# Peptides against a protein of PDB entry 3J47, part 18

Target 1, 121 residues: chain A of PDB entry 3J47
Amino acid sequence: IRLTNQLKSLKGLQSKLKDVVEYLDKVINKELPINHTILGKLQDVFNLLPNLGTPDDDEIDVENHDRINISNNLQKALTVKTNDELMVIYISNLVRSIIAFDDLIENKIQNKKIQEQRVKD
Target 2, 69 residues: chain B of PDB entry 3J47
Amino acid sequence: YEEKEESNLAATKSMVKIAEQYSKRIEEEKELTEEELKTRYVGRQDPKKHLSETADETLENNIVSVLTA

## One batch from the design tools (peptide; aimed at target 2 T12)

Design b2_p15_4_s1 (made by RFdiffusion4, then SolubleMPNN; its pose is not in this set)
Fold by OpenDDE base, seed 3:
Structure b2_p15_4_s1 (fold): chain B 121 residues (1-121), chain C 69 residues (1-69), chain A 15 residues (1-15)
Amino acid sequence: as target 1 above (121 residues)
Amino acid sequence: as target 2 above (69 residues)
Amino acid sequence: LLDLLLLLSALLALS
């Protein structure tokens, strides 16, 4: 459920970006007037999102390290932080898995001992 | 999408709490392993089973944390 | 962990 919701959010963002691109193309082609309200909301999203969309600004402004994968340059730093968090969770899962396997192995050994005793009886 | 965004935000806040709980969960996992070791020596199946169950719960919580992250 | 690895190896040998 949680992963599905994250995927749905990502798909929603992708769809919205596609709509923005299509809208901008229509404005450039003079097919539609500039919808100032949509543009303003989009600008607000771009301002809140670390500068994702400007291809030319090579300056990886690495500054805001702490927040999740929202926008490109800041998104790289955020991506690194998210990757570190995911790595910690992954390691924790591995540790739990190892413990679970240890218990399974022990249970299997006990079952074999019980079976061997039954064969001797 | 809005419901999912709100859920993701709540999940992110929960991740901070999960990070704190993670250290505690690691300790609980260690305790379970110690009980399993003790059960192996004492011959009581119950402590070993309990340790295994605690390890499984810790694993499940970590998986949920990863999915939330 | 070493005991677990030994147990795993023993389990593999018995299987």
Scores: peptide ipSAE 0.435, ipTM 0.831, DockQ to the pose 0.049
OpenDDE base, seeds 1, 2, 4, 5: peptide ipSAE 0.451, 0.455, 0.461, 0.464; ipTM 0.834, 0.838, 0.840, 0.833; seeds 1, 2, 4, 5 fail the geometry check

Design b2_p15_4_s2 (made by RFdiffusion4, then SolubleMPNN; its pose is not in this set)
Fold by OpenDDE base, seed 4:
Structure b2_p15_4_s2 (fold): chain B 121 residues (1-121), chain C 69 residues (1-69), chain A 15 residues (1-15)
Amino acid sequence: as target 1 above (121 residues)
Amino acid sequence: as target 2 above (69 residues)
Amino acid sequence: LLELLLLLLSLELLQ
């Protein structure tokens, strides 16, 4: 359910971005008048979106490295954070799998001992 | 879309909480492994079974966390 | 068990 909602949100964002691009292209081509209200909201969204495009500003502060950084440097940091989180989850799953296997091995050893005892009786 | 965005934001916050819970689950898994080790010495199936069950629950929770991540 | 855990952790680190 959560993954499906995330996918739906991402798809919605993608569709909205596509609509924005199409709108901007139409405005550039002078096919449609500039809707200032939509552009203002989009600009606000873009301003809230961490700046993907400017390579030059070196010193973007260390503090925001961990949060959902959709900007390229910030997106890299977020991608790293997401990868780290996924890695932790993966390691946890492996550890649990190992424990489950150990239990299975021990259960198998016990079952074998019980069978050996039954054959001796 | 908004409900899903809110759900994703809640999921991301939940992922941070899941990371903390993950560290705690790893510790619970270690405790289970120690109980299994102890059960191997004591020959009592019950602690080992409890350890296995907790490990399985921990695995399930991690899988759900991966599926939600 | 700990050895098996270490082996599995080593396998995970190798991947």
Scores: peptide ipSAE 0.489, ipTM 0.849, DockQ to the pose 0.145
OpenDDE base, seeds 1, 2, 3, 5: peptide ipSAE 0.478, 0.492, 0.468, 0.474; ipTM 0.842, 0.848, 0.839, 0.837; seeds 1, 2, 3, 5 fail the geometry check

Design b2_p15_4_s3 (made by RFdiffusion4, then SolubleMPNN; its pose is not in this set)
Fold by OpenDDE base, seed 4:
Structure b2_p15_4_s3 (fold): chain B 121 residues (1-121), chain C 69 residues (1-69), chain A 15 residues (1-15)
Amino acid sequence: as target 1 above (121 residues)
Amino acid sequence: as target 2 above (69 residues)
Amino acid sequence: NLYLLLALLSLALLA
């Protein structure tokens, strides 16, 4: 359920981003007037979103190679952080599983001993 | 999408909490293992059972964390 | 048992 919701949210974001791109393209081509309300909402979304500079939505001032590098570095750092978090979760799950199996094996051994004692009696 | 977004936000907060508690969960797992060892020596199933239960709970929490990540 | 734990860890790594 949680994963499905996350995927749905991601898909929604992707769709919205696509709509924004299409709108911006139309505005650039003078096919549609600039809708200030939509732009304002988009700006609010961008302000709330971690500056995950989608390189396309940030003013790619082609001239500012430095800004692109900073954005890329930030994105890379965030990606690394996310990967580290996922790795920790994975390791934790493995450890829990191992402990659970260890306990299960111990329980089986104990049960076997109890059964052997009962048969001997 | 809105419900999922809210769920994702909650999951993100939960993930932060999980990250903070991850070390604690690892320690809890170790405690369960120690209890199991003690149970083997003392012959009391109760400590071992408790350790197993704690390990299972830790595993479940990790799974939830993965789902929220 | 540490050996059992290690065995389980190895199995978990394979999975």
Scores: peptide ipSAE 0.479, ipTM 0.840, DockQ to the pose 0.120
OpenDDE base, seeds 1, 2, 3, 5: peptide ipSAE 0.463, 0.493, 0.469, 0.455; ipTM 0.832, 0.838, 0.830, 0.827; seeds 1, 2, 3 fail the geometry check

Design b2_p15_4_s4 (made by RFdiffusion4, then SolubleMPNN; its pose is not in this set)
Fold by OpenDDE base, seed 5:
Structure b2_p15_4_s4 (fold): chain B 121 residues (1-121), chain C 69 residues (1-69), chain A 15 residues (1-15)
Amino acid sequence: as target 1 above (121 residues)
Amino acid sequence: as target 2 above (69 residues)
Amino acid sequence: SETLLIALLALDLLS
């Protein structure tokens, strides 16, 4: 569900961006006037978004390292964070699996002991 | 889309909380393992079973955390 | 038991 919602949000954003690109292309081609309202909102969004297009900006704000990938440079830092989180989850799952396996082995040993006792009786 | 974004934000916050809880769950898992060991020595299956169940619950929570990530 | 301990230590290190 959560992943699905994230995908839906991403798809929505993608669609909107596509519409903007199409609009911009039409404006550049002088086919349509500039919709200032849409552009203004987009500009606001871009101003709030870390610069997605400049991978070279060394200003990876340290604050964004710990949060989910919204933009490419920020996304790299965020990707690292996401990878770290996934790694932690993976290790946690592995540990749980090991514990479960240990319990399984113990249960098997106990069952074997019970069987041996039954044979002696 | 907005609902999904809100859900993602909530999930992210939940992940942080889960990470904190994870450390606690690890400790709980250790306790369960000790109970299993004790049960093995005492020859009683019940404490061991309980430990195993707790470990399974911890694993399940980790899986949910992964799905939330 | 030893493997479990190692796993727990690894988790602690990651926390």
Scores: peptide ipSAE 0.467, ipTM 0.832, DockQ to the pose 0.100
OpenDDE base, seeds 1, 2, 3, 4: peptide ipSAE 0.471, 0.488, 0.468, 0.487; ipTM 0.836, 0.840, 0.833, 0.840; seeds 1, 2, 3, 4 fail the geometry check

Design b2_p15_5 (made by RFdiffusion4)
Pose (drawn by RFdiffusion4):
Structure b2_p15_5 (pose): chain A 91 residues (1-28, 36-48, 72-121), chain B 63 residues (1-40, 47-69), chain P 15 residues (1-15)
Amino acid sequence: IRLTNQLKSLKGLQSKLKDVVEYLDKVIHTILGKLQDVFNLNNLQKALTVKTNDELMVIYISNLVRSIIAFDDLIENKIQNKKIQEQRVKD
Amino acid sequence: YEEKEESNLAATKSMVKIAEQYSKRIEEEKELTEEELKTRPKKHLSETADETLENNIVSVLTA
Amino acid sequence: FLDNLQELAELLQEL
């Protein structure tokens, strides 16, 4: 789902660029200003990425913890299944 | 495009706030362990732990 | 669409 959303965003840019190229050919405004703003707003992320790296680490750790908890419950379920099997054999 | 952006936008606003959500997910995780212990309720605890994991996964995807 | 991108970028800068 996230991927489909991203693609939709990029699609808009692609189409928008084609339009802009055609527009310029024809010319040979507010949209242009807006585009420029967006440009000004990955490069910059480079410095910002330094911080993001730290936050990514924290969210990796959280995921690991959750995985451990899931494994715990999984073990309990396995034990219950084994007990059920044993009971059936006895019967 | 908008729908997609909306979903992304929510992922971003969650990333700004995740320090509090992390502490509440930490607690939730512990709660699920407690429920399992009682069972040894157990199911409820397990569900809580899964939810916490899922929230962490969503936070990583957004990042 | 571009306005949304600007809003998103602003939010990213807040991070």

Design b2_p15_5_s1 (made by RFdiffusion4, then SolubleMPNN; from b2_p15_5, 8 letters changed)
Fold by OpenDDE base, seed 4:
Structure b2_p15_5_s1 (fold): chain B 121 residues (1-121), chain C 69 residues (1-69), chain A 15 residues (1-15)
Amino acid sequence: as target 1 above (121 residues)
Amino acid sequence: as target 2 above (69 residues)
Amino acid sequence: FLDKQIEQLKLLLSL
């Protein structure tokens, strides 16, 4: 359910971005007048999106970088965070699998001992 | 879409909390493995079974966390 | 299910 909602949100964002690109192309081609309201909302969204392209300003607060899968540098930090989370989950699953396996081996050894005792009786 | 975005934001916050809980769960799993090692020496079936059940629950929770990530 | 887990455990023990 959560993944499906995330995927649906991402698909919705992708569709909206595609519509914006198509709109911008039409505006560049002078086929449609600029809808200032949509552009203003889009500009607000882009301003809320971390700066993809401008390399220069060093000072943007390091702390917000890790959480939100936002644009280039922030997207890198968020990709790192997501990768770290996935790695932790993977390691935990491995550890749990190893423990579950150890218990299964022990259960199998016990079952074999019980069977060997039953054959001796 | 907004409900899903809110759910994703909540899920991401939950993932950070899950990472913390995961670190704690790994520590709990290590303690369980040590208890299994101890139980292997003591021959008490009950602690080992409880350890196995806790490890399985921990595994299931991690799988659900991975599937939710 | 248990047999597959046992095989995986055997593999883990062989490592």
Scores: peptide ipSAE 0.477, ipTM 0.851, DockQ to the pose 0.015
OpenDDE base, seeds 1, 2, 3, 5: peptide ipSAE 0.477, 0.476, 0.462, 0.454; ipTM 0.844, 0.846, 0.840, 0.837; seeds 1, 2, 3 fail the geometry check

Design b2_p15_5_s2 (made by RFdiffusion4, then SolubleMPNN; from b2_p15_5, 7 letters changed)
Fold by OpenDDE base, seed 5:
Formats: C-alpha cells, sequence, structure tokens
Structure b2_p15_5_s2 (fold): chain B 121 residues (1-121), chain C 69 residues (1-69), chain A 15 residues (1-15)
C-alpha cells in the first residue's frame, strides 16, 4: 500500500512535469501563450525544491538529509539514507531468520529425542 | 496523489520510530534466544515455543517496516 | 543432516 502510494505520487508528478514540458515546447514554438498561473505554481514548487544543481551553496540544510524523496544532490544524500535504512532492515530480517532457523533445529532435536524415548518404551 | 504523499511522509516518520524500536527489538530477540537456550537445558518445551513465537513476531514487524520504507 | 544443523546452531549461538 505505502509503496503503491509513493509510486502513484511519483507518477502524478511525472505526468505534471511532462505536461509542463509539452506546454513549454508549445510556447517556444509560438503555438500557445505561456500559462502564467501554471508557471507561477511550478516556479513556487521549484523554489521549495532544494537546489539540486548548484554545489556551491553551503546551506545543505541538515534537516533534509532524512527525506528520501527529494532531488539529485539531496537525492544522493537521501539515497544514502534510504540505503542505510534498507540495510538495517535487511540485517534485522537476517537475524530473525537465523533465530527462527535455530528454533527449527531445536524442535527437530527435541522431536528426535521424543521418538528415541518412544522406541525404548 | 496528495493523500499518498501525506501517507508516505507519515510512514517516513514511522520509519524513524521503527529504527529506534529496532535496537530494542534486537535486544528482545537476544533475550528470547537466551530463554530458548535455558529452556533447552531444562528440557521445558513451553518457554522455547514462546521465544520462537516472539522471534517470529519480531521478524514480521521488521518485514512490514521494510515494506513500508 | 540433523547433527550438522545442531553444530551450525551451536556455532551461531557462540557468536
Amino acid sequence: as target 1 above (121 residues)
Amino acid sequence: as target 2 above (69 residues)
Amino acid sequence: FLDKQIEQAKLLLSL
């Protein structure tokens, strides 16, 4: 469900970006006037997006290091964070799998002992 | 889309909480393994079964957390 | 097979 919602959000953003690109191409080709309202909203969205492209602005706002879904340089840091989280989950799953396997082995040993006792009786 | 984004944000916050709980879950899992070891020495089936069940529940919670990430 | 699993479990417990 959560992954599906994220994928749906991403697809929606992709569709909107595609529409903007198509609109910009039409404006460049002088086929349509610029929709100033849509461009203004997009500009606002871009201003809210962390600047991915300029390496020089030192304000890597430390708070955004935690948020996976944003753009390229921040996206790289976010990708690292996501990778770390996935690694922790993977290790956790391995540990639990090992414990479950150990319990299974013990159950097998106990069952064997019970069978050996029944054969002696 | 917006509802999914909000749900995803909430889930990310939950992941931070899950990461904190993960350390605790690892400790709980270790305690369970120790109880199983003790139960093996004593020959009592019931404590071992309970330990295995708790380890399984801990595994399931981690899998759900990963799927939610 | 069971004996090998027991030895592996013991090794895992010793870690």
Scores: peptide ipSAE 0.454, ipTM 0.840, DockQ to the pose 0.012
OpenDDE base, seeds 1, 2, 3, 4: peptide ipSAE 0.451, 0.470, 0.459, 0.476; ipTM 0.842, 0.848, 0.841, 0.851; seeds 2, 3, 4 fail the geometry check

Design b2_p15_5_s3 (made by RFdiffusion4, then SolubleMPNN; from b2_p15_5, 8 letters changed)
Fold by OpenDDE base, seed 1:
Structure b2_p15_5_s3 (fold): chain B 121 residues (1-121), chain C 69 residues (1-69), chain A 15 residues (1-15)
Amino acid sequence: as target 1 above (121 residues)
Amino acid sequence: as target 2 above (69 residues)
Amino acid sequence: FLDKLIEQKKLELSL
């Protein structure tokens, strides 16, 4: 359910971005007037997106490093955080699997011993 | 779309809480492994079964954490 | 995924 909701949100964003690109191309070609309300909302979305494009301001403070892969540098930091979290989850699942397997092995060894005793009797 | 965005925000807050709980879950998993080792030495089936059940519960909690990520 | 890993180790123990 949760993964399906994330995928639906991402598909909705992709469709909206495509509609904006098509609108911008029509405005550049002078086929349609600029809808200022749509452009303003898009500009607000772009300002909320961490700045992908300008290489020059090196000094933007280290503190808000954590959450979303949207801008290449912030996206890189968030990719690293997401990768670390996925690695921790992977290791945890591996350890739990190993413990569950050890229990299965021992249960099988006990079952074999019980069968061997029944054959001797 | 908005309901999904709200669900993703709630997921991300849950991931921060999972990171704190993760260290505790690793310790609970280690304690479980020690009880299995003891049960293998004592030859009592009941402590070993309890260890297996707690390992399974720990596994389920990690799967929920992956689904929350 | 975990179930497949369990099945593989169960197979190794059967040999």
Scores: peptide ipSAE 0.505, ipTM 0.846, DockQ to the pose 0.016
OpenDDE base, seeds 2, 3, 4, 5: peptide ipSAE 0.503, 0.504, 0.502, 0.503; ipTM 0.845, 0.844, 0.852, 0.842; seeds 2, 3, 4, 5 fail the geometry check

Design b2_p15_5_s4 (made by RFdiffusion4, then SolubleMPNN; from b2_p15_5, 8 letters changed)
Fold by OpenDDE base, seed 4:
Structure b2_p15_5_s4 (fold): chain B 121 residues (1-121), chain C 69 residues (1-69), chain A 15 residues (1-15)
Amino acid sequence: as target 1 above (121 residues)
Amino acid sequence: as target 2 above (69 residues)
Amino acid sequence: FLDKQIEKLKLLLSL
């Protein structure tokens, strides 16, 4: 359910971005007037989106780097955070798998001992 | 879309909380494995079974967390 | 821990 909602949100964002690109292409081609309200909302969204393209501003605060949404340098930090989270999940799954195998082994050893006792009787 | 974005934001905050809970669950899982080692020496079936069940629950919760991530 | 699991796995395979 959550992944499906995230995927649907990403698909919605992708569709909206595609509509914006198509709109911008139509405006460049002088086929449609610029809808200032949509552009203003989009510009607000882009201003809230971390700057993908400008290399120059070194000073963007280190603290916001870890949180999910933020583009290039922040996207790198978010990718690192997501990778760390995935790594923790992977390690825990491995540890749980190892414990489950240990229990299966013990159950198998017990079952074999029970069978050996039944064959001796 | 907004409900899903809010759900994704809540899911991401929940993932951070899950990472903390996961660290805690890994510690609980290590304690369980140590109890299994101890139970193997003591010959008490019941603690070992409880450890196995807790390890399985911990696995299931991690799988659900991975599937939700 | 891991060594004990490997040993346990070996014991399971030998059974």
Scores: peptide ipSAE 0.468, ipTM 0.850, DockQ to the pose 0.012; fails the geometry check
OpenDDE base, seeds 1, 2, 3, 5: peptide ipSAE 0.454, 0.463, 0.433, 0.436; ipTM 0.842, 0.846, 0.839, 0.836; seeds 1, 2, 3, 5 fail the geometry check

Design b2_p15_6_s1 (made by RFdiffusion4, then SolubleMPNN; its pose is not in this set)
Fold by OpenDDE base, seed 4:
Structure b2_p15_6_s1 (fold): chain B 121 residues (1-121), chain C 69 residues (1-69), chain A 15 residues (1-15)
Amino acid sequence: as target 1 above (121 residues)
Amino acid sequence: as target 2 above (69 residues)
Amino acid sequence: SERLEKLLKKISELL
């Protein structure tokens, strides 16, 4: 459910971005007047979005490197954070799997011992 | 879409918390393994079962976290 | 039992 919602949100955002690009192309081609209200909302969204484009190198505050989804430079740092989180989740799953496997082995050994005792009786 | 975005944001925040919890869960999982070792020596079935159950719960939570991520 | 311990040890090393 959560992943589906995230995917739906991402798809919605992608569709909206595509519509904006198409609109901008039409405006550039002078086919449609600029809808200032839509552009204003988009600008607000872009301002809330971390700066995607101009990698001015210097102000990448080191602290944000570990955080997940935020935009380009921050998004790279956030991508690193997301990767770290995914890695942690992966390791956790692996550990749980191993523990579960260990328990299964022990259960199997116990079952074998019980069967051997039943055969001896 | 907005509900999903909010859910994703909450999930992301939860992921950070999950990463912290994950380190803690790894430690808990190690403790469970130690209890299994101890239970093997003591021959008491109950502590071993509890360790197994806790490991399973930890695994399940991690899987849910991965699926949520 | 020993096999389980080895697996647990390997897991612990991976962590």
Scores: peptide ipSAE 0.467, ipTM 0.854, DockQ to the pose 0.050; fails the geometry check
OpenDDE base, seeds 1, 2, 3, 5: peptide ipSAE 0.419, 0.417, 0.436, 0.451; ipTM 0.829, 0.835, 0.843, 0.838; seeds 1, 2, 3, 5 fail the geometry check

Design b2_p15_6_s2 (made by RFdiffusion4, then SolubleMPNN; its pose is not in this set)
Fold by OpenDDE base, seed 1:
Structure b2_p15_6_s2 (fold): chain B 121 residues (1-121), chain C 69 residues (1-69), chain A 15 residues (1-15)
Amino acid sequence: as target 1 above (121 residues)
Amino acid sequence: as target 2 above (69 residues)
Amino acid sequence: EERLLKLLEKILNLL
């Protein structure tokens, strides 16, 4: 059951990523207008990805620079928040994995001890 | 601007709730580990199995939370 | 027991 749920979830994530790529291609080709809501969600996902390259220092006018700085600070704050949330989820999954492995190891040790006792009898 | 601020506030509140749920799940996982340790000392397999099952359930809930985020 | 502790320590170091 667990592995099947993980596979289903990964498949859902892969489908969402494919839809995002298809949307970005349509925007690049000017076939669709930029949907700001999708772009915001995509920025949230991109903020989860460390280091997508700095676009080069093209001279953006000073009034756009303050709005872009506010948007970049908000995007950075959303990125940090999303990274923190992902980190918490990652740590939880690791802790659960550790507990499950500990139980598996102990079960294996017990089974080995039972086999060694049966060989001595 | 206002709609974006409201959306950010709602997202922030949702994140605080997720963090609280996460903290509770971590505590449940610790309790399971302590019960497993006690079962190891008592030599009774049943409490240890119950601890393992609850740890697995906690893990499943975190995976579902990651997939929903 | 000691092997289990070593495995736990390895997983904790990956965290």
Scores: peptide ipSAE 0.455, ipTM 0.836, DockQ to the pose 0.065
OpenDDE base, seeds 2, 3, 4, 5: peptide ipSAE 0.478, 0.455, 0.472, 0.444; ipTM 0.851, 0.844, 0.853, 0.838; seeds 2, 3, 4, 5 fail the geometry check

Design b2_p15_6_s3 (made by RFdiffusion4, then SolubleMPNN; its pose is not in this set)
Fold by OpenDDE base, seed 4:
Structure b2_p15_6_s3 (fold): chain B 121 residues (1-121), chain C 69 residues (1-69), chain A 15 residues (1-15)
Amino acid sequence: as target 1 above (121 residues)
Amino acid sequence: as target 2 above (69 residues)
Amino acid sequence: EERLLELLLKALLLL
């Protein structure tokens, strides 16, 4: 259930991001006026996204390409963090599985020993 | 979508907490293995059973964490 | 069976 909800949210976010990109492209092409309400909500969502480091106020003209790189660096750092978390969970599951197997094997050995003792009696 | 986004945000916060708990769960799992090792030497079924149960609970929690990730 | 227990114990020690 949780995975299905997360996947549905992620798909919804992806669709919304696509709609925004398409909207921004239409605005750049002067085909549609800027819907300030959708942009404001999107801007709020982007501001709630881990702050793509606010460029300090002083050099506006060269930064658009570097802003994309900083955005990509933060997104990369978040992706790395997510991968590390997934790796930790994977290792945990592996360890638990190994312990559960060890217990199963020992239980099986004990059961076999009890059966062998019953055959000797 | 919003309920699921809230659930994902709560899940992500839970995952950070799960990463901290994971280190603790690995330690609990190691204690389990040591107790199983001790139980193998002592021949007492009870510590070993408790070890198995804690390992299974640890496994279940990790599976739920993976399913939540 | 005993060999499998030893192998699992070794795998657990490697973690």
Scores: peptide ipSAE 0.473, ipTM 0.853, DockQ to the pose 0.051
OpenDDE base, seeds 1, 2, 3, 5: peptide ipSAE 0.442, 0.456, 0.451, 0.432; ipTM 0.835, 0.843, 0.843, 0.831

Design b2_p15_6_s4 (made by RFdiffusion4, then SolubleMPNN; its pose is not in this set)
Fold by OpenDDE base, seed 4:
Structure b2_p15_6_s4 (fold): chain B 121 residues (1-121), chain C 69 residues (1-69), chain A 15 residues (1-15)
Amino acid sequence: as target 1 above (121 residues)
Amino acid sequence: as target 2 above (69 residues)
Amino acid sequence: EKRLLELLLKTLLLL
């Protein structure tokens, strides 16, 4: 259930991002007026994304290509964080599995010793 | 979508907390294995059983954390 | 059996 909800949210976000890119392309091509409400909500979503280092205030004209790289750097940082979390969980599961397996083996060895003792008596 | 986004945000915050709890759980697992080593020397079945149960609970919590990540 | 316990103990010590 939870994974299905996360996947559905990610798909919804991906679709919305695609719609925004298509919208921005149409605005650049002068085919459609800017839907300020969708852009404002997207801008709010981008502002809620961790601050990608402010380029200094003085050069307005090169920023559009770097902003996509910046959004990609944040998405990359979030992807790295998610990967690190998955790695941590994976290592934990391995550790626990090893401990549980050690206990099972020791229990088996003890049971075998008890059986061997019963055969000698 | 919003409920699921909120759930994902809560999950991501929970994941940071899970990473901290994970470091703590690894340390708890190491302490448990040291107690198993001690229990192996003392011949007391009870501490070793409790250690095994705690390791299994720790494993289950990690599996649930992976499935929820 | 004993060898498997030793291997598990070694893997646990390496973690």
Scores: peptide ipSAE 0.476, ipTM 0.852, DockQ to the pose 0.050
OpenDDE base, seeds 1, 2, 3, 5: peptide ipSAE 0.455, 0.468, 0.463, 0.441; ipTM 0.839, 0.845, 0.842, 0.833

Design b2_p15_7 (made by RFdiffusion4)
Pose (drawn by RFdiffusion4):
Structure b2_p15_7 (pose): chain A 91 residues (1-28, 36-48, 72-121), chain B 63 residues (1-40, 47-69), chain P 15 residues (1-15)
Amino acid sequence: IRLTNQLKSLKGLQSKLKDVVEYLDKVIHTILGKLQDVFNLNNLQKALTVKTNDELMVIYISNLVRSIIAFDDLIENKIQNKKIQEQRVKD
Amino acid sequence: YEEKEESNLAATKSMVKIAEQYSKRIEEEKELTEEELKTRPKKHLSETADETLENNIVSVLTA
Amino acid sequence: EATLEEALEHLEEAL
């Protein structure tokens, strides 16, 4: 789902660029200004990425913890299944 | 495009706030362990732990 | 840093 959403965003840019190229050919405004703003707003992420890296680490650790908890419950389920099997054999 | 952006926007606003959500997910995780212990309720605890993991995964995907 | 420390402490708790 996230991927489809990202693709939709990129599609708009691609189409937008084509339109802009055609527009320029024909010329040979508000949209242009807006585009420029967007441009000014990956490169800059570079420095910001430094911080993101730290946050990514924290969200990795959290995920690990959740995986451990899931494993715990999984073990209990396995034990219950084994007990059920034993009971069936007895019967 | 908008729908997709909306989902992404929510992922961003969650990333700004994740410090509090992390502490609440930490607690939730502990709660699910408690429920399992009682069972040894267990199901409820397990569900809570799964939810906490899922919230962490979602936070990582957004990042 | 604090959040990382908290995360590591929580990981230790979980282990």

